# Peptides against a protein of PDB entry 3WG5, part 113

Target 1, 218 residues: chain A of PDB entry 3WG5
Amino acid sequence: LAKNIVYVAQIKGQITSYTYDQFDRYITIAEQDNAEAIIIELDTPGGRADAMMNIVQRIQQSKIPVIIYVYPPGASAASAGTYIALGSHLIAMAPGTSIGACRPILGYSQNGSIIEAPPKITNYFIAYIKSLAQESGRNATIAEEFITKDLSLTPEEALKYGVIEVVARDINELLKKSNGMKTKIPVNGRYVTLNFTNVEVRYLAPSFKDKLISYITD
Target 2, 218 residues: chain A of PDB entry 3WG5 as posed
Amino acid sequence: LAKNIVYVAQIKGQITSYTYDQFDRYITIAEQDNAEAIIIELDTPGGRADAMMNIVQRIQQSKIPVIIYVYPPGASAASAGTYIALGSHLIAMAPGTSIGACRPILGYSQNGSIIEAPPAITNYFIAYIKSLAQESGRNATIAEEFITKDLSLTPEEALKYGVIEVVARDINELLKKSNGMKTKIPVNGRYVTLNFTNVEVRYLAPSFKDKLISYITD

## One batch from the design tools (peptide; made by RFdiffusion4, then SolubleMPNN)

Design b2_p15_8_s2 (from b2_p15_8, 9 letters changed)
Fold by OpenDDE base, seed 1:
Structure b2_p15_8_s2 (fold): chain B 218 residues (1-218), chain C 218 residues (1-218), chain A 15 residues (1-15)
Amino acid sequence: as target 1 above (218 residues)
Amino acid sequence: as target 1 above (218 residues)
Amino acid sequence: KVVYIEPISFETVYR
């Protein structure tokens, strides 16, 4: 029986225009091979809002399911990473990871203090994150509180509140648990039932450029 | 029997000059009450090197044991947080937390890319982190690799490698496991055996200023 | 120059 392919790639570090390029490259490779899905092992503290929005858009335009997997244990989908996850077809978290803390800022002052975003920007991102949650059938109230209360959740809490779909220790458990689940957003206009029966896992290595930027952003 | 006091305080967010003020305030309160120890529940992605070094110095000057507890689950002692932990009298981690990723940078470019530190600065912090590890009897090789390999560890790995002393789910388990342990660095020139028999736990709330800055740095 | 130790958590909006 022809094995369905699942791609796995790692994205780590700050969300930047380069991180967009990583997402685009990884998803494109998986699309070209008609993969059943791509799993992005995500570990990010956050990053740029513009890059984040572009990444969300790229995920939503994907021809295959994009599964955001907050991995390994200790990893975070913090800040911009939470938005990216909420914009994806399925969210999984490893035990010991976190999600949330989504308040927009204008950056850091010379003393390392956060420069607060003006209310209009904060409100924009509240609306934006709520829309991502609503469109994906995830908890929009909690999504708002990721901003308004600087809320961060464990995998168990996130699952309980309906923010994420899967808690999994590794790729095999993720595949096993997510098998038969419908994507939380459409793939090419249709909700896809994930088929991880008899799959081959293919790992994508970061490009030299990806390594260099990861080396720079790490 | 007179109850020994253990203070617990939370420090979350970026390491800045304000975070120094939080450490100083919390430790000072605990010192004034002759607490058996203060436990700092730490969740940080990192921050300023100067503030970090000042915090390490403040911890080392403490008249009471300072226990860094990476908590809650999902929290990190990332980057500067790792240095702070390595400079402390005892390190504990909750399951599902992380430690490491200690490479110094000069900040972020306009595109969110990391600006690399010059070799002299990187080498300085390699020496610095190794010294903290050596002085505390922790794994100096791993401490170096936190910089050179951007290594991050789970609690189980960190414990196994001799980077930390305790894995604990909560304060009660932390107290139970750390009872009778010697501090990894001296308190007032002497290694102290922790006595958590018949203790009262006192929680310190962040000041209004602490909340404001946490609100800003979160 | 301010030296930062990574990872620095940056919240979502850089201007």
Scores: peptide ipSAE 0.030, ipTM 0.272, DockQ to the pose 0.188; fails the geometry check
Fold by OpenDDE base, seed 4:
Structure b2_p15_8_s2 (fold): chain B 218 residues (1-218), chain C 218 residues (1-218), chain A 15 residues (1-15)
Amino acid sequence: as target 1 above (218 residues)
Amino acid sequence: as target 1 above (218 residues)
Amino acid sequence: KVVYIEPISFETVYR
C-alpha cells in the first residue's frame, strides 16, 4: 500500500562510487516504505562517468519515482549531475541553480588543465545523453549541446526548452507543482501520476558511513 | 534448488565504482541462478576506499558464497583488493601472486608521490581491516600489519599465517581444494560448506558497459 | 579528499 510519504535526501558534491551508495541507500529506504516518491536535492559539479551511469541505472530500476531537485539556490546539476537528472522520473530546479556542461574529460592535468576525452568517448556520451533525453521525452538536441557546446542552462531556460519539468523555490512548492504530473520515465513499467496531496515529508540524513566517506572524499 | 553451477568472473584493474558494478552484476547473476558459488578472479593494484567498502558490503550481503581468487600468476590483491578478499567467503591465491599493502592514501600528487592519509583515516582502516579479519576468522594481526607495515605476502605466507584458505594453480585445483570447506563468513546467516562435486563452471564475461568503462578508466 | 588504497595512476573519465 502506497504511504502518503515523500522522502527527501540531499546529495552534495562530486559524483563518485560513494554517491552511488547514497542514491542506492536513499532509494531503497523509500522503496521499502512504499513512498510516493523520493526527492533528491542534488548539488554537484559533476564527477565520475562510471558512477554516474550506475546511478542512472539505479534510478531507472527504482520501484518509486525519483525526483531530482537541483537545490538550494546556488546549486548545480553540472556535468554528471545533468545525466543523473535526465535519467530521473522528474527534474525540478530552484531559482538560481544551473544544469548542463556535460562534456566528458579524462581528468585534470597537474597544472589543473582539462585532459580532453577522445572523440570516441565524447561520441559515446553524446549518444548516451541523447538516449536519456529521448527516453524521458526531454529535449535531446539540448542534451547533445550540453556536451558539444558545453551548454549550461538556467532553470527558466531548462524549463522553456523542455529539459526539466518544474521550477520550484522549495520542497512545498515542488510538491504543489509536481502534484498530478506524470513521471517522465516508467516506474515498474508504467508512467506514474504523482500524488502529493496530504503527504508526510521525511528527510533522510547521511549514515555514519556516508559522513565518513564525505569526510574522506573532501 | 541449488544448481551444481560455479560462476567464474574476472575483475581486473583499479577498484572503482565500476568495479562495484561488476561485483554486483556478477554476484546477482550467480544468485539468480542459485549457483553453488561465484569465483572472482581478482587482479587489482587497489583503488578507491569507498568503492572497496561497498564491494565488501555487497559480498557480505551475497546469497551465495563469493570466493576471491587472486589469479593468474603475476596478479595481486593489493591494497583495496586485500580488503575485498578479507570480506569474502573464501580466499584463494595462485602461485606467483601477492596480497597486502593496504595503507590508505589520499591520492598521488602531481609528481606521482603519495599523499599520506591523516592518522584518523589510517586508524579507521586499521579498525576496519581488523574487523574483516576477525569476522572471517583470519589473522587480524597480519591484517593490521598490511597497513602499519605495508606488508605484502606470497600465497604460501598468506596461507601459513591464516590470511587465506587455499593456494591453487587453476580453477580446477581451486574447486578440488575448496570442496568441503566452510565459508569463512556466513551466507544468509549460516556458514556454508562448499560442494564442488560435479559442478558446471560458467564464465561470466564483462557486459558491453563493462568493456566501455574499462576502456574509459584505463 | 579522496581516499585511495594504493591505487596506481589511472585515467578517470569525469563529466
Scores: peptide ipSAE 0.036, ipTM 0.273, DockQ to the pose 0.112; fails the geometry check
Fold by OpenDDE base, seed 3:
Structure b2_p15_8_s2 (fold): chain B 218 residues (1-218), chain C 218 residues (1-218), chain A 15 residues (1-15)
Amino acid sequence: as target 1 above (218 residues)
Amino acid sequence: as target 1 above (218 residues)
Amino acid sequence: KVVYIEPISFETVYR
């Protein structure tokens, strides 16, 4: 019986336009193969808000479930990563990871100090992140506090507060725990029940271009 | 009967990208030889957070147990060193060593004063260090206080509070005391019971490159 | 203006 395919891809580093290209490529491959889902192993300290918003939009337009998995241990979905996660069909975190710290900034000064965003921008992203949380049935109060309090959470806290859906140590545990869960946002206008009972896991490697760009931006 | 090998390597000084390379090299050698464990004799005042996080990730991805041993007497696992320890499979300290003082900073001013990290960064690392502690079954409250109170502990205090697992004067005592202990985090998804009953201790020397880089950065 | 959702630039975070 043709095994349903679950793709796994890694996205690491700053959120940029190149990160968008990675998301787009990986999701497109998974869509073309009618995968049951794609799992994005995410490890990011944050990045550009414009790229983040584009990534969220790309995820929401996916023809298949996109699972954000904060992985491996020690990884984070920090800042922009939290928005991306909140915009996804399912959020999982490995033990030892973190999520949150979502306050927008205009950058860093030469001395490494944060250049704060004006209230208008901050308020925009408060509304935006709350919307993502509300649409996904996740904790909008905590989502707001990711900005207003610079809150960061452990996986256990995030699960407890209803920010994420799964704590899993690895892909196998993730598949096991998320099996039978409904997506937190629609896929093609419908909430999908994930079926991971008979799946083949396929890993997508970064393209040579992706590797080169990552190397240049690091 | 083929003796199980335990590797011992020293990592000293500031945590940098070069320190990551040392960890990676040493762990890789031990992995290739299917060692029972590698013991890293750690003495660090701290260093870069990015390098620290990469090191933690590398430890957690190890195919063998990585034991952080704060050694010799007078050494510290300060700041970044504490995170590395908390991310490891077992923490040991020699008498006369210290652990803690984990508050992130943006650097030092010209006058040597600390440039404090903004709350966002501090909160991120609070979540991060708590996550490491929780994942390893260590004291997450104390882990948080390493940041919020700039707490530093003696080996005896750290043991008492459940931050570390072993107080040992030397490698022989460490092997003796840790024999039969379970790793505090998984190795390849499984908690490993350490078996040091029939082991050969092999010391890994720094490479010529490691020595040169250390010399240049000192 | 490029808005960064604070990349915690860990590059300059020490400790």
Scores: peptide ipSAE 0.101, ipTM 0.432, DockQ to the pose 0.120; fails the geometry check
Fold by OpenDDE base, seed 2:
Structure b2_p15_8_s2 (fold): chain B 218 residues (1-218), chain C 218 residues (1-218), chain A 15 residues (1-15)
Amino acid sequence: as target 1 above (218 residues)
Amino acid sequence: as target 1 above (218 residues)
Amino acid sequence: KVVYIEPISFETVYR
């Protein structure tokens, strides 16, 4: 029996292997409690592509809906964060947040210039991001343009163009607006109707390890 | 019960992690006293984007209205300062000040030339600044042009174009003109009507640490 | 090769 519980956790900073561990831990806790969903408050400038792809897979393998919520105002799901969002069961954004800017790079040169990815890598990620969008019934054209034009969108634009599902000021508004929505990708092979009627919201604190790593990476 | 107190503090110089600490400290003091508002007299040429974004978040999380006041005459809310202002509950400018010039850069080369930000970064900040403007009911087109045209405005222009709310010569005129205005973004989820009737103005001094850091960074 | 989906290193972004 699904407990009337929604978990909320925060992931902030660069996407790394440690970020994967955070996603895995948070989702696992929510799965173990048969939560109605987990909401991940995401604020990231991007990060490693390998970690991102692992996170996407972990989300897609979740036994419960994983909602990516770009929060608080001023936060972003930039670059790797956009891929993560597009791989999730529902995307919400707070006003004043952004999503997009997904062009892959190989890093930064000693002079601070971007080392461009070769066309082969860029084309790989174009195909990948389009697949995430298509699988989730989101705007694949815009998803491509997140790379090809390095496009970034406001919540209102992202909603308008069918990139995201919800614009919400806070968790309560998110729960209210997403109540009765179907997940954009399946959970255990089925599209789930979210039921946020009379739910308990449980906030997950970062582990000591999570805090330490966040401290080191900031 | 809201004390009839308005705090005034000064933040001057480059936007850095230390500037975040100043904002956090000043706002925290005003929050603890349940002040009607805090006015931050801002004079900045800009600074780090990460620090700026953190400051914006801190302002938006404030339990009380944070008014950015570009002051004194000759001051600017340039670059990062514009973002901070657009993220705040009310913007005022003194005559002879400026706002804008928000184009991101990666820094300065050894020869002092600007290292341009790649389109990805520029587009990110276009979306970000537009989101701040839209969320606050300010002119998003001009906000974009602060980047794309590196536009700078006078107080009169900024007021005319709906970027700011008040032109004021001093704190007393600011209080008079802003009395009865609603915050441009919510405070604790609600738009607050400013009440500056019979208020005590309290000036916050920079901490010793703030003074030392200001000395080092200038 | 480590591919970065352009971490906008805001640490290196000024303005």
Scores: peptide ipSAE 0.106, ipTM 0.391, DockQ to the pose 0.120; fails the geometry check

Design b2_p15_8_s3 (from b2_p15_8, 7 letters changed)
Fold by OpenDDE base, seed 5:
Structure b2_p15_8_s3 (fold): chain B 218 residues (1-218), chain C 218 residues (1-218), chain A 15 residues (1-15)
Amino acid sequence: as target 1 above (218 residues)
Amino acid sequence: as target 1 above (218 residues)
Amino acid sequence: MVVHIEPISFETIKR
């Protein structure tokens, strides 16, 4: 019986235009192979809003389900990472990870202090994050509070409050728990029921370019 | 039976004089073919006020209905994009998109801070945006708040508050939902009832120039 | 003087 392929790829570090390229590449590979899904192991402190929005669009345009997995323990989907997760077909978190802290900023001053975003920008992203939550049937109130209160949640809290769908220790547990779940947003206009019963897990390695950029940006 | 033609074109990125050229080109093509309507898939963070005002005028001078569709998910009709939408014959939004944040600014300082517009300019654009809303029978109070509160809305909120006319996931749903609707502003002095019963959808590709400019401006 | 109605450039970087 033809095995369903599930791809797993890692994205770590700041969200930039290069991160978009990584998402695009990984999803494209999985699409070409008609994978059942792709799991992105995400660990990010945040990054650029423009890149984040492009990544969300790329995920939503995917021909296959994109699962964001905040992994490994100690990882975070912070700031921009939260938006990306909320834009995905399924969110999972490992124990010891976090999600949230989504308040937009203009950057950091030379002394390391935050340059605050004007209310215009903050309100824009409040609407945006709420929209992502509502579209995916997730907790829009908490999504707003990720900004207004700069809230961060544990996996257990996030699950409890309806922000995420799965808490899993590893890929095997994730596959087991998410088997039979419907995507939180459509794939090609349809909510897809995930089938992980007879799957081959394929790991995608970062390209040399990906490694280099990660090294330079970190 | 002669099929009604509906054109679909994309405009993405900052609103500039080049964006005006895109609108003009797309609408002209659709006019020449006596299309039932043109749908502009809009995704913009905003841009220049002068270009925006010219675009609004071009839309209002159109010989055919111009539908602004904030698409795809993750897109926005932010700032100048909101004005453009409010100046159009019909506004639609996809889930996961946003509209609003219309406060005029003079630009950004070197440190990324906003250079505020003087009250005179702000008041001018308050009057302008209210006029667009009133002319199109949309919520002028919310239109003002797009500036005074730098408000942003989800599609569902925008629909609820009478800012937009349609929430649609894709072009097919948009056509289905907007079939039989009257334009919110006149076409050649008359409110037009949209007829999308037997339509051919034609996609207009960006010109090479359009692609280049988008690449440079992003 | 060009009036801009520009969106939010925000960086969500948790340092």
Scores: peptide ipSAE 0.049, ipTM 0.350, DockQ to the pose 0.203; fails the geometry check
Fold by OpenDDE base, seed 3:
Structure b2_p15_8_s3 (fold): chain B 218 residues (1-218), chain C 218 residues (1-218), chain A 15 residues (1-15)
Amino acid sequence: as target 1 above (218 residues)
Amino acid sequence: as target 1 above (218 residues)
Amino acid sequence: MVVHIEPISFETIKR
């Protein structure tokens, strides 16, 4: 029986235009091979809002389910990472990870202090993040509080509050627990029931270019 | 009988990218030799959050148990050191050591005063440290208070409150007391029962490079 | 002005 393929890729570091390229490449590969899904192991402290929004769009335009998996333990979907997660078809977190802290900032001053975003920008992203949550049937109140209270959650809290769908220690547990779940947003206009029975897991490696850029940005 | 090997390495000073390299090197050596465990004698006043998180990940990805041992007397697992400890498979402290004081800061001003982290950052690390504690079955309330109250604990207090697992005067006592304990987090997906019966203790020395960098940063 | 939802670069140094 031709095994359904599940791709797994890692995206780590700041969210930038390069990160968009990574998402695009990985999702495209998975689409081309008609994968059951792609799992993105995400570990990010945040990054650029423009890149983030582009990534969200790319995910939502995917021809296959995109699962954001905050992994490994110690990883985070911080700031921009939370938006990306909320824009995805399914969110999973490993124990020992975190999600949230979504208040937009303009950057850091020379002294390392945060330059606050004006209310206009903050309100924009409140609306944006709430929209992502609502579209995905996730907790929009908490999503808002990720900004207004700069809230961060553990996996257990996030699950409890209806922000995420799965807590899993590894890919195998993720596949097991998410098997039979519906995507939280449509794939090609339809909510998809994930089928992870008898799947082949394929890991996508970063390109040399990806490695180089990650090295430079670190 | 081929003796089980326990490696012991020392990591002292500020947590930096170089410290990550030390952890990685030491753990890798121990992994390659299929050690029963590696004990990291840790003495740190803290350091960079990014390096800290990377170290936590590296520990949690270890193929063998990583024991953080706050040693010798007078040492501390302060700030970043606490996170590292909470991310490890077992925490031990020598009498006369301390753990805690985990409130994130942005740095020091020219006058030596602390530049406070914004609530966004503080909340992120509250979630992060609680997640580490929860994953390891340690006291998450106290973990939070390491930040919110800038709490520091003695070994006896830390043990009492369920933050750490062992109080030991030296490596021999540590091995004795931890023998038969389960790791507080999984090793390769499984909780491991430590077996320190008939072990050979091997000390890892810092590389010349390690010595040089520590010399420059001190 | 680029809106950064920037990563937490924080230092935990106990002096």
Scores: peptide ipSAE 0.085, ipTM 0.372, DockQ to the pose 0.165; fails the geometry check
Fold by OpenDDE base, seed 2:
Structure b2_p15_8_s3 (fold): chain B 218 residues (1-218), chain C 218 residues (1-218), chain A 15 residues (1-15)
Amino acid sequence: as target 1 above (218 residues)
Amino acid sequence: as target 1 above (218 residues)
Amino acid sequence: MVVHIEPISFETIKR
């Protein structure tokens, strides 16, 4: 019986245009092989808003379910990572990880002080993050507070508040717990029920270019 | 007699993935209409290295000549902008503009201090910028000094040192001065002689998306 | 100015 393939790839570091390329490459590979899903192990402190929005769009255009897995323990889906997660088909977190802290900034001044975003920009991202939460049936109030209160949550809190769908210690537990779950957003216009009863896990390594750019950006 | 079309578009602000999209869109439009050339009015303080490299590649893959025009007075092709210019078919600058300051950095610390790139990364970009200069028949020594000495040049200096090809006050003067010049890199494998004797100038406006992202990034 | 959702990514920006 042909096993359903689940791809697993790691995306670590700042969210950049290259991160978009990584998402695009990984998802494309999984799409081409008609995978049951791709799991992205995400560990990010945040990054660029433009890249983040493009990544969200790429995930939502995926022909297969994209699971964002905040992993390993100590990792975070911070700032831009939270938006990406909220735009995905399923969010999982490992114990000891965090999600949130989504306040937009324009950058840092020469003295290292944060340059605050104007109210118009802050309000834009409030609306945006709430829309992601609402579209995925996740807690839009907490999503807003990720910005307005710079809230950060543990996996247990995030699960409790309906921000994420799964707390899992590893890939095996993730597959077990998410088996039979419906995606939180549509895949090709339909909510898909995940089937992880008979799957082959296939790991994707970063390309040489991926490694080089990560080296340049980290 | 069907006039040769020359497209003119403005790209202003930080070099990002969206800037790549703008370059791609503008060049694609000009390619589709078999334009004599596209002139990109560039004003940038710099930006992302990955986006920069992608933009350079897109320019070099263009089916038509791409002229980078540092404009208006007060504008710069700083940092990433210099690389983009050096990768293009022709560089022009308006009086009162600047080019250079190409040292790579990893970013800014929380205190606003520059996080220096490791020597390996700096050396990578030295090799890269020199290659762009060499391939285009421009001054590779000065190109290196854009990094090693953080050199910035006026249009007059840049012309004198063989970094750029034209100093022009406006589009009309640019067309006049660049008429009959050969591209500094090939177009579809051939160096092209520009013909601006009978041209229609067509301006491209940024898309709404372009404006929005520029607003978010600037 | 680029909107960053912290941290700021690798930039070749002239300060």
Scores: peptide ipSAE 0.029, ipTM 0.319, DockQ to the pose 0.188; fails the geometry check
Fold by OpenDDE base, seed 1:
Structure b2_p15_8_s3 (fold): chain B 218 residues (1-218), chain C 218 residues (1-218), chain A 15 residues (1-15)
Amino acid sequence: as target 1 above (218 residues)
Amino acid sequence: as target 1 above (218 residues)
Amino acid sequence: MVVHIEPISFETIKR
């Protein structure tokens, strides 16, 4: 029986193996408490593809709905962040945020130029992102264009094009707007209808390690 | 007389000689118990060609049907994983997974760039992958394109193009959908009709060594 | 800066 609890945690910065640990920790805490959902306030420029894929997998294995909330204003779910969002149970964005720009790269050269991914890798991620979009009932064509055209969208555009589900200014508005919505992917094999009536919002603070790593990577 | 048992094992990570040992161990256990089939939940970015070829050979020598299941969502049968899948008795994919991108390479340079395989090697693997596809009654043209175009497919595309047999969200759906299907390659010289009525699902856990290697290679 | 670094060794490596 789901408790009337919603967890909120913030994940900011580059997507790394440590970011996976953060997602895993936060989701595990919320699962242990049988929370109605966890909202991850996400602000990322992107990061490692392997970590991203592991995060997507962890979200999709969650026993509770995981909402990716691109927040606060000025934040982005850029690159790897878009994949993570598309792999989640619900996507929300605050006004003044962005999503997209998903073209894979091998890295940066010594001169700061992008080392392009070979077509093999690009095609792999096209298939991957399209699959995430299709599975979640989101716009797969736009998902592909996030790669092929390096497309970035505003929240309003993302909503309009069927990439996300909610535009909300804050957690309260998010809870109000998402109340009664079905998750875009299953939880334990079922599409869950979100019930955010009379919920307690619990904020998960970053661990000491989280703070330290954020300090180092920011 | 086949017991109403289906084994499920997970193989995740790069295809190496150790991965061969995992396949061999899992299939051997299932064979010894005269299982109806073994399902290998596969999630791999690819790996070594020699190990891949040995795995394909081991699967094709199996005394029981070996089902390759690209699972969970976010997983891939990439590169070497595609060859393995095409060499198996049945391929299933979960929504949100991918298959393809099979172009052989010699490795990566110090700068992370791909060292291209010479035409001789590429042509060898074109012939090899086409043969696997043809032998299993799967789309040999697409199999070739996995190499020549570095093509990757969603589960829906792979099903549509005749590369795979089943799209399933979980083991239960896989068993339901594959029940009554014939294996795409012979088992002991015969195309076996899968009977998944009233089967006991037995999960094979990774060995301690498996866990350790996964930790090191992940 | 949008960074999507590919760590995956996608290719079947014939060594």
Scores: peptide ipSAE 0.094, ipTM 0.378, DockQ to the pose 0.207; fails the geometry check

